# Designs tried in a protein design run: peptides against a protein of PDB entry 7SID. Part 97

Target 1, 151 residues: chain A of PDB entry 7SID
Amino acid sequence: LHMYLMLLKELPGEEYPLPMEDVLELLKPLSNVCSLYRRDQDVCKTILNHVLHVVKNLGQSNMDSENTRDAQGQFLTVIGAFWHLTKERKYIFSVRMALVNCLKTLLEADPYSKWAILNVMGKDFPVNEVFTQFLADNHHQVRMLAAESIN

## One batch from the design tools (peptide; made by RFdiffusion4, then SolubleMPNN)

Design b2_p23_3_s1 (from b2_p23_3, 9 letters changed)
Fold by OpenDDE base, seed 3:
Structure b2_p23_3_s1 (fold): chain B 151 residues (1-151), chain A 23 residues (1-23)
Amino acid sequence: as target 1 above (151 residues)
Amino acid sequence: SLEERLEEHTKKVEKSVEEFLSE
């Protein structure tokens, strides 16, 4: 897994997207990994940084395929979990920064949150609405990053 | 170092993933 994630960073992002099958294989165990290490800030930050490439791949893929929808769902589940724990103030600013970058990339692909919707505790939250909450984050760098994404 | 700590954490993650996939 570590080798795979490291390779992900080295791959050209926009010109050569990963096959959706590979994205699915990565995402399947990811939710469990995130759950096990949810209290480890360094691991969470690393995970969020690595999944940025996954977001880019999802945004450039054909949205009508079953594999794409499945990957989107699994990814949004992970992001939703991180956002939920952020609301409970469980993460330091550096982890929140990484999360904002993920949300920013999602909004670039889906500005109106047609598919980018977080489901947390059985309720749906469009990412564009969720994102605005970071404009009021307690840490100035998080607020600045969020503001730069809006303009 | 931070890199060494991350490597150690990564090894733990890999073991956890392997165990999860074996279920």
Scores: peptide ipSAE 0.019, ipTM 0.458, DockQ to the pose 0.033
Fold by OpenDDE base, seed 2:
Structure b2_p23_3_s1 (fold): chain B 151 residues (1-151), chain A 23 residues (1-23)
Amino acid sequence: as target 1 above (151 residues)
Amino acid sequence: SLEERLEEHTKKVEKSVEEFLSE
């Protein structure tokens, strides 16, 4: 886990996006890692903070690539899982803050949720619609963060 | 290279996860 998190942390910034092939390799174990540590709030927060780099990389890639679609799908699966557990009130506010930041970054890349769609339990949820739900979050800081992202 | 490092780390993580899930 530590090595994986370190790798995520050391990803190049938006200025120098990774090749999509590398992004795919990075995403392969992510869902399993998230599943294993889904009850660890600190690990979840750390993962969500680090995957911001992945979102930025995805946003800089060509959408017509099969590898891009695959990477997007894998990433959205993870985000969808975090959102699902958030709906079940499994995460503290700091984790939700990190999730909102991920969603915000997704919306910056795809404002109209053309590809940024979460599939949870067989149902599709556009990220723009998911994001607006955080305006009603129980924690004031989460609401504020969500509101700031719309302005 | 970055690619080599990524591959190595990814493989290690995948292996560890698989081993854990197999217990």
Scores: peptide ipSAE 0.021, ipTM 0.467, DockQ to the pose 0.058
Fold by OpenDDE base, seed 5:
Structure b2_p23_3_s1 (fold): chain B 151 residues (1-151), chain A 23 residues (1-23)
Amino acid sequence: as target 1 above (151 residues)
Amino acid sequence: SLEERLEEHTKKVEKSVEEFLSE
C-alpha cells in the first residue's frame, strides 16, 4: 500500500503529464485497493488526495485516445464508489472534502460533464449534478469548498 | 464529537505516511 501511495503522490503535475500508459498501470490496482480499505477513513482520504494528480493528468490528455477513455472509466468507477458510500453516510467530512476536491478538478477539465459521469448501480450521474448536492452537505467546510467552484 | 476525533486521527496517520514516504 505504501509503495502504491508513493507512486500516486509522485505523479507529475498538470504541467508535465505522464504518458497515459503509465497512468493506466497506476489505475489498474486502484479499485481493489479502495475496496480493501473502504472502511478506513484515513486510507481513503490519503488515496483521494493522491489521485488528484491522476485527474490533472487526465484533463491534459487527448480525450480521443482509447487509453484516455479507459483511464477515465477506471477512475470514474472508483469515484462513483466513493460517492455511493458518501450517500450512505459512511465517510466523515474530511474524506468528503477530499472527494469534492476530486470532483472540482474533474469539473475544471469537463465543466459540462461530457465524459465525467459516475455510474453507480447501473445508473448514470453527471458529476456537475452530483457536485451541486455537496452545497447542502451537513458540514460547513464541505459546503464552502463546493461553493467555491460554483462562484 | 466522533467526527472530530476521526479527523484528528486522520491527520496523525497522514503525517506518518508522509514521513514514511519522505525517508
Scores: peptide ipSAE 0.019, ipTM 0.455, DockQ to the pose 0.022
Fold by OpenDDE base, seed 4:
Parts: structure tokens; sequence; C-alpha cells
Structure b2_p23_3_s1 (fold): chain B 151 residues (1-151), chain A 23 residues (1-23)
């Protein structure tokens, strides 16, 4: 786990995007890791913090490529899972903070949720709609972060 | 609060992840 998380942390951001093929390789085990540690708040926060790099990388990629769409899909699946569990009140504020940061970055890349759509249990949820829900989060810091993100 | 304690613990875990390369 630590090795994998370190790899995610080392992923270059917007300034130096990785080839999409490399991004895909990093994303492959992500869903499994998230599933295994879905109830571990510490690990979840760490994962979400590190996958910010993935979002930033996706935002700098050619969105017309098959690999980009694949990467987007895989990533959105993970984010959707975190959001779903958030709705079930499974995550503490710090995890939700990290999730909001991910969503913020997604919206920066896709402000109109053209591709940033979470599919959870067969239903589609545009990230911009999902993000708006955090403006009403129970924790003040989450609300503040969400509010700052749209300003 | 409980959340504060969990946050502190999370910081420790993050530090561990950054410092140690092990499964």
Amino acid sequence: as target 1 above (151 residues)
Amino acid sequence: SLEERLEEHTKKVEKSVEEFLSE
C-alpha cells in the first residue's frame, strides 16, 4: 500500500503531465485498493489526496483519445464510490475535504460536467451537481472549502 | 473531538506513507 501511494504522490501534476498510458497503469489497482480500505479513514484520505495528481493529469490530456476516456472512466468510478459512501455518512470531515478537492479539480478541468459524471448504482450524477451538495455539508470546514472552490 | 483525533491519526499515517516504502 505504501509503495502504491508513494507512486501516486510522485505523479506529476499539470505542469508535467504523464503519458496517459502511465496514468492508466497507476489507475488499474486503485479501485481495488480503495475497496480494501474503504472503511479506513486514514488510508482513504491519503488516497484522495494523492489522486489529485491524477485529476490534474487528466485535465491536461487530450480528451478525445480512447486512453483518456478509459482513464476518466476508471477514475470517476473511484470518485463515485467515495461520494456514495460519503452520502452514507461513512467518512469523517477530513476525508470529505479531500474528496471536495478532487471534485474541485475535476470541475476546473470540466466545469460543465461534460465527461465528469459519476455513475453510482446505475445512476448518473454530474460532478457539478455533486459538488454543490457539499455546500450543505454538516461540517463547517467542508462547507467552507466547497464555497471557496466556487469563488 | 473524535474527528480531531482521527485527523491527527490520519496525519501520522500520511507521514508514514511518505517515509516508508513498504506494503
Scores: peptide ipSAE 0.019, ipTM 0.463, DockQ to the pose 0.024

Design b2_p23_3_s2 (from b2_p23_3, 8 letters changed)
Fold by OpenDDE base, seed 4:
Structure b2_p23_3_s2 (fold): chain B 151 residues (1-151), chain A 23 residues (1-23)
Amino acid sequence: as target 1 above (151 residues)
Amino acid sequence: SLEERLKKHTEEVEKAVKEALEE
């Protein structure tokens, strides 16, 4: 597990803007990795922290391109999975904190959730609506982070 | 290429995780 986390930190382009094609390549294996470690809190936290850089890249890209839509879809699949498991109370507060940061970044890029829509179990959930649910989180730090993100 | 690097990285991660889970 520790070795995995170390490897994850060494993903290419984590600290630098990436072309959309590169973002797509990063996102392709991510769903599988997340699935494998969905029950490991520390791994999930680390993954969510690292995907923040991907979100920033997505927000700066031309939304009309096929590659952008594909990247958005891949990313939203991952976030949707984490949110779904959060709703099932599978994650501790530290993981939820990381998820809120991801959602915050998404909202900065898409404040009205035009494309930032989570599809979970065949249903659509706009990120702006999903985000407000964290204002009622059981952990005070999660609530505070969510509240700060809205302002 | 980036694709090749990512593929290799993913494989290494998966391997590491599998090994950790088996311990």
Scores: peptide ipSAE 0.024, ipTM 0.450, DockQ to the pose 0.060; fails the geometry check
Fold by OpenDDE base, seed 1:
Structure b2_p23_3_s2 (fold): chain B 151 residues (1-151), chain A 23 residues (1-23)
Amino acid sequence: as target 1 above (151 residues)
Amino acid sequence: SLEERLKKHTEEVEKAVKEALEE
């Protein structure tokens, strides 16, 4: 765990467009990492904070490329997993806050959820519809963040 | 380069995950 966190913290934190090939390579192990540490709230929060840079990069990329579609799919799989566990009330508010920030960034890139669709348990959930559900979150800070993101 | 750093990081994470899954 400590080794992984160290590696995760060493990820580039700059808002710099990355080659899509690099994004793909970065995303490949991410799903497995998230699965392994899904019960660790701090690790999940850290992961969600760091993937914000990936979301921003995806939003600025050429959406017509095969690599972009592949990267989007891999990323959405991870976000979908976090969303699923959130619905099952497995995450504390601080993790949900981080997830909302990710969803907000996705909506900035794809406000109509043309490609930003979460597939969970065989069903598709557009991110814009998923996002609005956080307006009714049990924690006031989550509701506030969601509301601020819409306005 | 950034690309090399990302590649190295990804490989290390992937290796760690694979090892953890095998145990």
Scores: peptide ipSAE 0.022, ipTM 0.442, DockQ to the pose 0.055
Fold by OpenDDE base, seed 5:
Structure b2_p23_3_s2 (fold): chain B 151 residues (1-151), chain A 23 residues (1-23)
Amino acid sequence: as target 1 above (151 residues)
Amino acid sequence: SLEERLKKHTEEVEKAVKEALEE
């Protein structure tokens, strides 16, 4: 895990987008990693912070590519899982902050949630609707971050 | 170029990640 996270951190950022094939390779094991460490707040925070690079890459890619759609699906599955556990109040504010940052980046790329839709327990939740719920978060920093994102 | 170097680095990193996760 630690090696994986370190390698993920070292990937190029927004200025140098990753090939979609690389994004897919990074995302494939991610769901399993998240599942294994879903109860570890620090690991979850680290994962969410590091996947920001992936989100930024997804937002800059051609949306009509099959690989892009596949990557989007895999990523949204992970985000959906974090969202679900957040709704169950399983995550501290710092993890929620990291999640909001991911959602913010998604909304910058897809403000109307055309493709950014979370499927949780068989139900669809557009990210723009999900995001607005953080405006009422119990923690002031989460609310502030959410408010900043919509202004 | 810098872009090429970064791309190469990214490819090496992703390969390492893949290999590490398969172990």
Scores: peptide ipSAE 0.020, ipTM 0.367, DockQ to the pose 0.032
Fold by OpenDDE base, seed 3:
Structure b2_p23_3_s2 (fold): chain B 151 residues (1-151), chain A 23 residues (1-23)
Amino acid sequence: as target 1 above (151 residues)
Amino acid sequence: SLEERLKKHTEEVEKAVKEALEE
């Protein structure tokens, strides 16, 4: 786990997008890691904070290649899992804050949720619709963060 | 290089995760 988290920290910033092949390699073990540590709030928060770089990379990619679609799919699977557990009230506000930041970045890249669609339990949920639910979050800071993203 | 490090670390992580899931 620690090795993987360190790897995520070494990702270049927004100004230097990674090749899609490298993004795919990073995403491959991610779902398994998230599954193993889904009940650890600190680990989940750390993962969500670090994958922001992945979101930015995916959003900046205008390539409609198979690798891009594959990377998007794998990433959305992970985000969908966090969203699902959030609905079940499994995560504290700090984790939800990190998730909102990820969703915010996705909406910047895909405002109309053309590809940013979460599949949870066999059902599709557009990210723009999912995002609006955080406007009614129980925690004030989460609501505020969500509200800042509307305009 | 970054690419070489990413590849090596990814392979090691995948191996570790796979082993953990088999238990």
Scores: peptide ipSAE 0.020, ipTM 0.443, DockQ to the pose 0.055

Design b2_p23_3_s3 (from b2_p23_3, 11 letters changed)
Fold by OpenDDE base, seed 1:
Structure b2_p23_3_s3 (fold): chain B 151 residues (1-151), chain A 23 residues (1-23)
Amino acid sequence: as target 1 above (151 residues)
Amino acid sequence: SLEERLKEHTEKVDKAVQEFLSE
């Protein structure tokens, strides 16, 4: 786990995106890691903070590429799962803060949710619609972060 | 067809979510 998290942390920024093939390789174990540690708040927070780099890489990719679509799908699966568990009140505010930051970055890359759509339990949820729900979060810091992102 | 491809993609994503949420 720690080695994998270290690799996620050291990903290049938006100015120097990774080849999509490398992104795919990085995403392969991500869902399994998240599933194993979904009840660990600290690990979940760390994962969500590190996958911000993945969003930046996806935003600079060729949107028509098959590999891009595959990478987007794998990434959105993970984000969708975190969002679903958030709705079930499984995560503390600090984890929700990290998720909001991921969604914010995702919207910066895809403001109109052309590809940023969460599929949970067979239903599609555009990220821009999902994001607005955090304006009504029970924790004031989460609401504030969400509000800042809209302005 | 494009519709069939979209359906298959949605099903794969849904299965992955279910696996994530499974105990």
Scores: peptide ipSAE 0.070, ipTM 0.644, DockQ to the pose 0.227
Fold by OpenDDE base, seed 5:
Structure b2_p23_3_s3 (fold): chain B 151 residues (1-151), chain A 23 residues (1-23)
Amino acid sequence: as target 1 above (151 residues)
Amino acid sequence: SLEERLKEHTEKVDKAVQEFLSE
């Protein structure tokens, strides 16, 4: 886990995006890691903070490639799972903050949620609609973070 | 009891999420 998290942390910024093949390799174990540590708030926060680089890379890539679609799908699956558990009030505010940052970055790349759609339990949830719900979050910092994203 | 119902609900959610992540 620690080595994997380090790899995620050391990803270059959006100015120097990774090849999509490398992104896919990094995403491959992500779902399993998230599943194993879904109840660990600190690990979840760390994961969500680190995958911001993945989102930035995805946003800079050509969405027409199969690899991009695959990476998109894998990433959105993970985000959808975090969203699902958030709806069940399983995460503290700091984890929700990290999730909002991920959603914010997705919206920067796809403001109208053309591809940024969460499929959870067979239902589709556009990220822009999901994001709006955080404006009513119980924690003021989460609300503020969500609000600044639409201003 | 309420506690039992909550426990069952939590377990169902956890299982569903785990299965979802495994897709």
Scores: peptide ipSAE 0.036, ipTM 0.531, DockQ to the pose 0.043
Fold by OpenDDE base, seed 2:
Structure b2_p23_3_s3 (fold): chain B 151 residues (1-151), chain A 23 residues (1-23)
Amino acid sequence: as target 1 above (151 residues)
Amino acid sequence: SLEERLKEHTEKVDKAVQEFLSE
């Protein structure tokens, strides 16, 4: 876990996007790692904070590439899972804050949710619609973060 | 066959996702 988190943390930012092949390699174990530590709030928060780099890389890539679509799909699956568990009130506010930041970054890359669509339990949820739900979050900091992203 | 392999892979992925989403 530690080595994997280090790899995620040290990913280059938006200025220097990674080759999509490298992004795919990094995403391969992500769902498994998230599943294993889904009950660990600190690990989940750390993962969500680190995958912000992945989102930034995905947003700068060629959207017409099959590899890009594959990477986006794998990433959105993970985000969808975190959102699903959030609706079930499984995560504390700090994890939800990290999730909102991920969603915010997705919206920056895809404001109209053309590709940023969460598929959870066979249903599609555009990220822009998902994001607005956090305006009604029980924690004031989460609401504030969500509100700042819309204005 | 290739189709069978792809189907098996898809099923494994779906199962992993469902496990992640479950309590």
Scores: peptide ipSAE 0.037, ipTM 0.559, DockQ to the pose 0.401
Fold by OpenDDE base, seed 3:
Structure b2_p23_3_s3 (fold): chain B 151 residues (1-151), chain A 23 residues (1-23)
Amino acid sequence: as target 1 above (151 residues)
Amino acid sequence: SLEERLKEHTEKVDKAVQEFLSE
């Protein structure tokens, strides 16, 4: 776990996007790691904070390539899982805030949710529609963070 | 083979995702 988190932390930012092949290699174990530590709030928060760089890389890439579509799908599957568990009240506010930041970054890259669509239990949910639900979050800081992205 | 490796990887990912969503 610690080695993988370190690799995610060292991912270059938006100014220096990685080749999509490298992004795919980093995403391959992500679902397994999330599954193993889904009940650990601190680990989940850390993962969500680090994958912000993945979102930025995806947003700066060419969406026409097969590798981009594959990476996009794997990433959105993980985000969808976090969203699903959030709806079931499984995560504390700090984890939800990290998720909101991921969703904000997705909306910056795809404001109209052309590709940013979460598939949960066989159903599709556009991120722009999912995001509005955080405006009614039970925690004040989560609502405020969500509201800041509207204007 | 490459095909066998890809199949094994896909099965592991699918299992992990299902376990993740089940909680």
Scores: peptide ipSAE 0.063, ipTM 0.591, DockQ to the pose 0.406

Design b2_p23_3_s4 (from b2_p23_3, 13 letters changed)
Fold by OpenDDE base, seed 2:
Structure b2_p23_3_s4 (fold): chain B 151 residues (1-151), chain A 23 residues (1-23)
Amino acid sequence: as target 1 above (151 residues)
Amino acid sequence: SLEERQKKFQEEIDKDVEKFLSE
């Protein structure tokens, strides 16, 4: 786990994106890791914080490539799961904060949610719509973080 | 009881994880 998290953390930023093939390889274990540690709030928070680098890489890639779509799909599945569990009140505010940061980064990369769409329970949820829901979060810090992205 | 609620909570999480993360 820690080795994997370190790899996520050390990913290059937007200035030097990784080849999509490398991103795909890095994303392969992500769902399994999230599943395995789903009950550990701290690990989930850490994962969400580290996958911010993945979002940055995805935003710099060619959107028309099959690999890009695949990588986006894998990533969005994880984000969708975290969002779904958040709606079900399974995660504490600190995890929700990390999730909001991910969503914020997604919106920066895709303001109109052309590709940033969460599929949950067979229904599509554009990230811009999902994001606005956090303006009404029960925790004031989550609301404030969400509001900062609007202003 | 607290234990029962915790079990139900865990079961719900497991179902959701199975659906979204374990496929």
Scores: peptide ipSAE 0.027, ipTM 0.563, DockQ to the pose 0.042
Fold by OpenDDE base, seed 5:
Structure b2_p23_3_s4 (fold): chain B 151 residues (1-151), chain A 23 residues (1-23)
Amino acid sequence: as target 1 above (151 residues)
Amino acid sequence: SLEERQKKFQEEIDKDVEKFLSE
């Protein structure tokens, strides 16, 4: 876990995008890691904070390649899972904050949710619609963070 | 009981994870 998190943490952002192949290699174990530590709020928060760089990198890539679609799919699956569990009130505010930051970054890269669509329980949820739900979050900091993205 | 609630919580998480995160 430590080595993997370090790799995610060191991932360059928008200014220095990585090849999609490298992004895919980092994403491959992500779902398994998230699954293993799904019950650990601190680890989940850390993971979500680190994958912000993945979102930034994906936003700068050519979205027409198979590798890009694969990377998007893998990433969105994880985000969808976190959102689903958040909706079910399984995560504390700090995890929700990290998730909102991910969604915020997704909206910056894809404001109209052309590709940023969460598939949960066989249904598609555009991130822009998902994001608005956090405007009514029970925690004031989550609401504030969400509001910053809308205005 | 607390144990029952914890068990239920874990079961719900496990089911959800299996849908989205499990191989």
Scores: peptide ipSAE 0.027, ipTM 0.548, DockQ to the pose 0.041
Fold by OpenDDE base, seed 4:
Structure b2_p23_3_s4 (fold): chain B 151 residues (1-151), chain A 23 residues (1-23)
Amino acid sequence: as target 1 above (151 residues)
Amino acid sequence: SLEERQKKFQEEIDKDVEKFLSE
């Protein structure tokens, strides 16, 4: 886990995007790691904070390539899972804060949710619609962060 | 009990995760 988290942390952001092939390699184990540590909210928070780099990287990539779509899909699957579990009230505010930051970054990269669509339980949820739900979050800091993100 | 609640929570999470991984 620590080695993987280190790799995620070292991922270059928007200023220096990695080749999509490298991004894919990092994303491949992500879902399994998230699943394994789904109950460890500190780990989940850390993961979500680290994958911000992935979002920034994806936003700078050519969206027309198969690898880009694959990377986007893998990433969105994870985000969708976190969002789903958030809806199920499984995560504390600090994890939700990290998730909102991810969603914020996604919206910056894809304001109209052309590709940023969460597929959960067979249904599609555009991130821009998902994001608005956090404006009504029970925790004030989450609401504030969400509100700041749209301003 | 606390343990029972934790167990129930874990079961719910596991079901959700399983569904996600199967998609």
Scores: peptide ipSAE 0.032, ipTM 0.567, DockQ to the pose 0.041; fails the geometry check
Fold by OpenDDE base, seed 1:
Structure b2_p23_3_s4 (fold): chain B 151 residues (1-151), chain A 23 residues (1-23)
Amino acid sequence: as target 1 above (151 residues)
Amino acid sequence: SLEERQKKFQEEIDKDVEKFLSE
């Protein structure tokens, strides 16, 4: 886990995106890691903070390749899982803050949710629609962060 | 009890995650 998280943390930002093949390889174990540590709030927060680099890489990639669609799909599956569990009130505010930051970055990359769509329980939820739900979050700081992101 | 609540919470998380990942 530690080595994997370190790799995610050291990913380049949007100015120098990784080849999509490399991004895809990094995403392969992510779902399993998230599932394994789904009950650990601190680990979940750390994962969400580190995957911000992945979002930035995905946003700068060519959307026409099969590898891009595959990488986007794998990433969105993980984000969808965190969002789903958040709706079920399974995560504390600090984890929700990290998730909102991920969603904010996704919206910056895809403002109209052309590809940023969460499929949860067989239903599609565009990220721009999902994001507005955090405006009604029970925690003050989460609402504030969400409100800042819609500008 | 607290233990029972914790167990139920864990079971709910596991069920939701398994259902989500199975899709």
Scores: peptide ipSAE 0.023, ipTM 0.522, DockQ to the pose 0.073

Design b2_p23_4_s1 (from b2_p23_4, 11 letters changed)
Fold by OpenDDE base, seed 3:
Structure b2_p23_4_s1 (fold): chain B 151 residues (1-151), chain A 23 residues (1-23)
Amino acid sequence: as target 1 above (151 residues)
Amino acid sequence: SSSLEEEIKKNLEEWKKFFDLPE
């Protein structure tokens, strides 16, 4: 886990995007890692903070490539799972803060949710619609962070 | 978009066992 988290932390930002092939390689073990530590709030927060770089990379990729769709799908599955568990009140505010940051970054890359769509329990939830739910979050810092996206 | 949605759906089914998501 430690080595994997270090790799995620060292991901380049939007200024220097990774090749999509490299993004896919980093995403491959992500599901398993999230699964193993889904009940560990600190690990989940750390993962969500680090995958912000993945969102930035995805936003600059060719949307028509198979690898891009694969990477987007894998990433959105992770975000969808975290969002779903958030709806089930499984995560504390600090994890929700990290999730909102991911969603904000997604909206910057895809303001109209053309590809940024969460599929949870057979239903589609565009990220731009999902994001509005955090405006009513129980924690004031989460509400404030969500509100920054529209300011 | 439609292709992406189907891919997400497939991935979600695989994730259900990891996050104890309802069927």
Scores: peptide ipSAE 0.030, ipTM 0.634, DockQ to the pose 0.054
Fold by OpenDDE base, seed 4:
Structure b2_p23_4_s1 (fold): chain B 151 residues (1-151), chain A 23 residues (1-23)
Amino acid sequence: as target 1 above (151 residues)
Amino acid sequence: SSSLEEEIKKNLEEWKKFFDLPE
């Protein structure tokens, strides 16, 4: 876990986008790691904070390539899981804050949720619709962050 | 993206199992 988190931390952001092949390599173990530590709030927070770099890279990529779509899909699967568990009240506010930051970055890259769509239990949830739910979050800091993201 | 959505849907069962989500 530590080594993987270090790799995520060192991932360049939008200022220096990585080749999609490299992004895919980082995403491959992500779902497994997230699943394994899904009940660990601190680890989840750390992961979500680090994958912001991935989101930024995805936003800079051409959606026409299969690798880009694959990377987007893998990432969205993970985000969907975190969102689902958030709805199930499994995560504290700090994790939700990190998730909102991810969603914010996704919306900056895809404001109309053309590709940023979460699929959970067979249902599609555009990120723009998902994001608005955090405007009504129980924790004031989450609401504030979400509101600031809209502005 | 329709293609992306379909790809995600194809992995739905594995995804649910992956995160130990209820059926």
Scores: peptide ipSAE 0.161, ipTM 0.707, DockQ to the pose 0.052
Fold by OpenDDE base, seed 1:
Structure b2_p23_4_s1 (fold): chain B 151 residues (1-151), chain A 23 residues (1-23)
Amino acid sequence: as target 1 above (151 residues)
Amino acid sequence: SSSLEEEIKKNLEEWKKFFDLPE
């Protein structure tokens, strides 16, 4: 886990996107790591904070490539899982804050949710629709973060 | 090649075994 998280942390930002093939390879173990530590709030927060770099890379990629669609799908599955558990109130506010930041970055890359769509339990939820729901979050800091991201 | 939506749905089936487990 530590080694994998270190690799995620060292990813370049929006200015220097990685080749999609490299992003795809990085995403392969992510679902397993998230599943294993899904009940650990600190690990989940750390993962969500680190995958912000992945979101930035996905936003700068060529949307027409098969590898891009594959990487986007794998990533959105992970985000969808965190969103699902958030709806079930499994995560504390700090984890939800990190998730909102991921969703915010996705909206910056895809404001109209053309590809940024979460599939939860067989139903599709556009990220722009999901994001606005955090305006009603029980924690004031989560609501505040969501509010400042809409305008 | 599969569409993005199809890939997401496929991945969802994989995630169900991880996140739908009782605590």
Scores: peptide ipSAE 0.102, ipTM 0.655, DockQ to the pose 0.053; fails the geometry check
Fold by OpenDDE base, seed 2:
Structure b2_p23_4_s1 (fold): chain B 151 residues (1-151), chain A 23 residues (1-23)
Amino acid sequence: as target 1 above (151 residues)
Amino acid sequence: SSSLEEEIKKNLEEWKKFFDLPE
């Protein structure tokens, strides 16, 4: 886990996106890691903070490539799962804040949710709509974080 | 695209099993 998290953390910034093939390789174990540590709030928070780099890479990729679609699908599945568990009140505010940051980054890359769509239980949820829901979060810091992105 | 949406649905159905596991 630590090695994997380190790799995610050390990804180059938005200025130097990785080849999509490399992004796919990094995403392969992600769902398994998230599943295994789904009840560990600190690990989940750390994962969500580190996958921000993945979002930045996806935002600068060619949307017409098969690899891009595959990477987006894998990533959105993970984000959708975290959001789903958030709705079930499984995560503390600090994890929700990390999730909001991911959603914010997705909106910056895709303001109209052309590809940033979460599918949960067979239903589609555009990220812009999902993000708006956090304006009513129970924790004031989560609400504030969500609100600052629309100003 | 329809293909991407379908792929996401498949992935979610498989991955849902992990979050529905009992403690």
Scores: peptide ipSAE 0.028, ipTM 0.595, DockQ to the pose 0.052

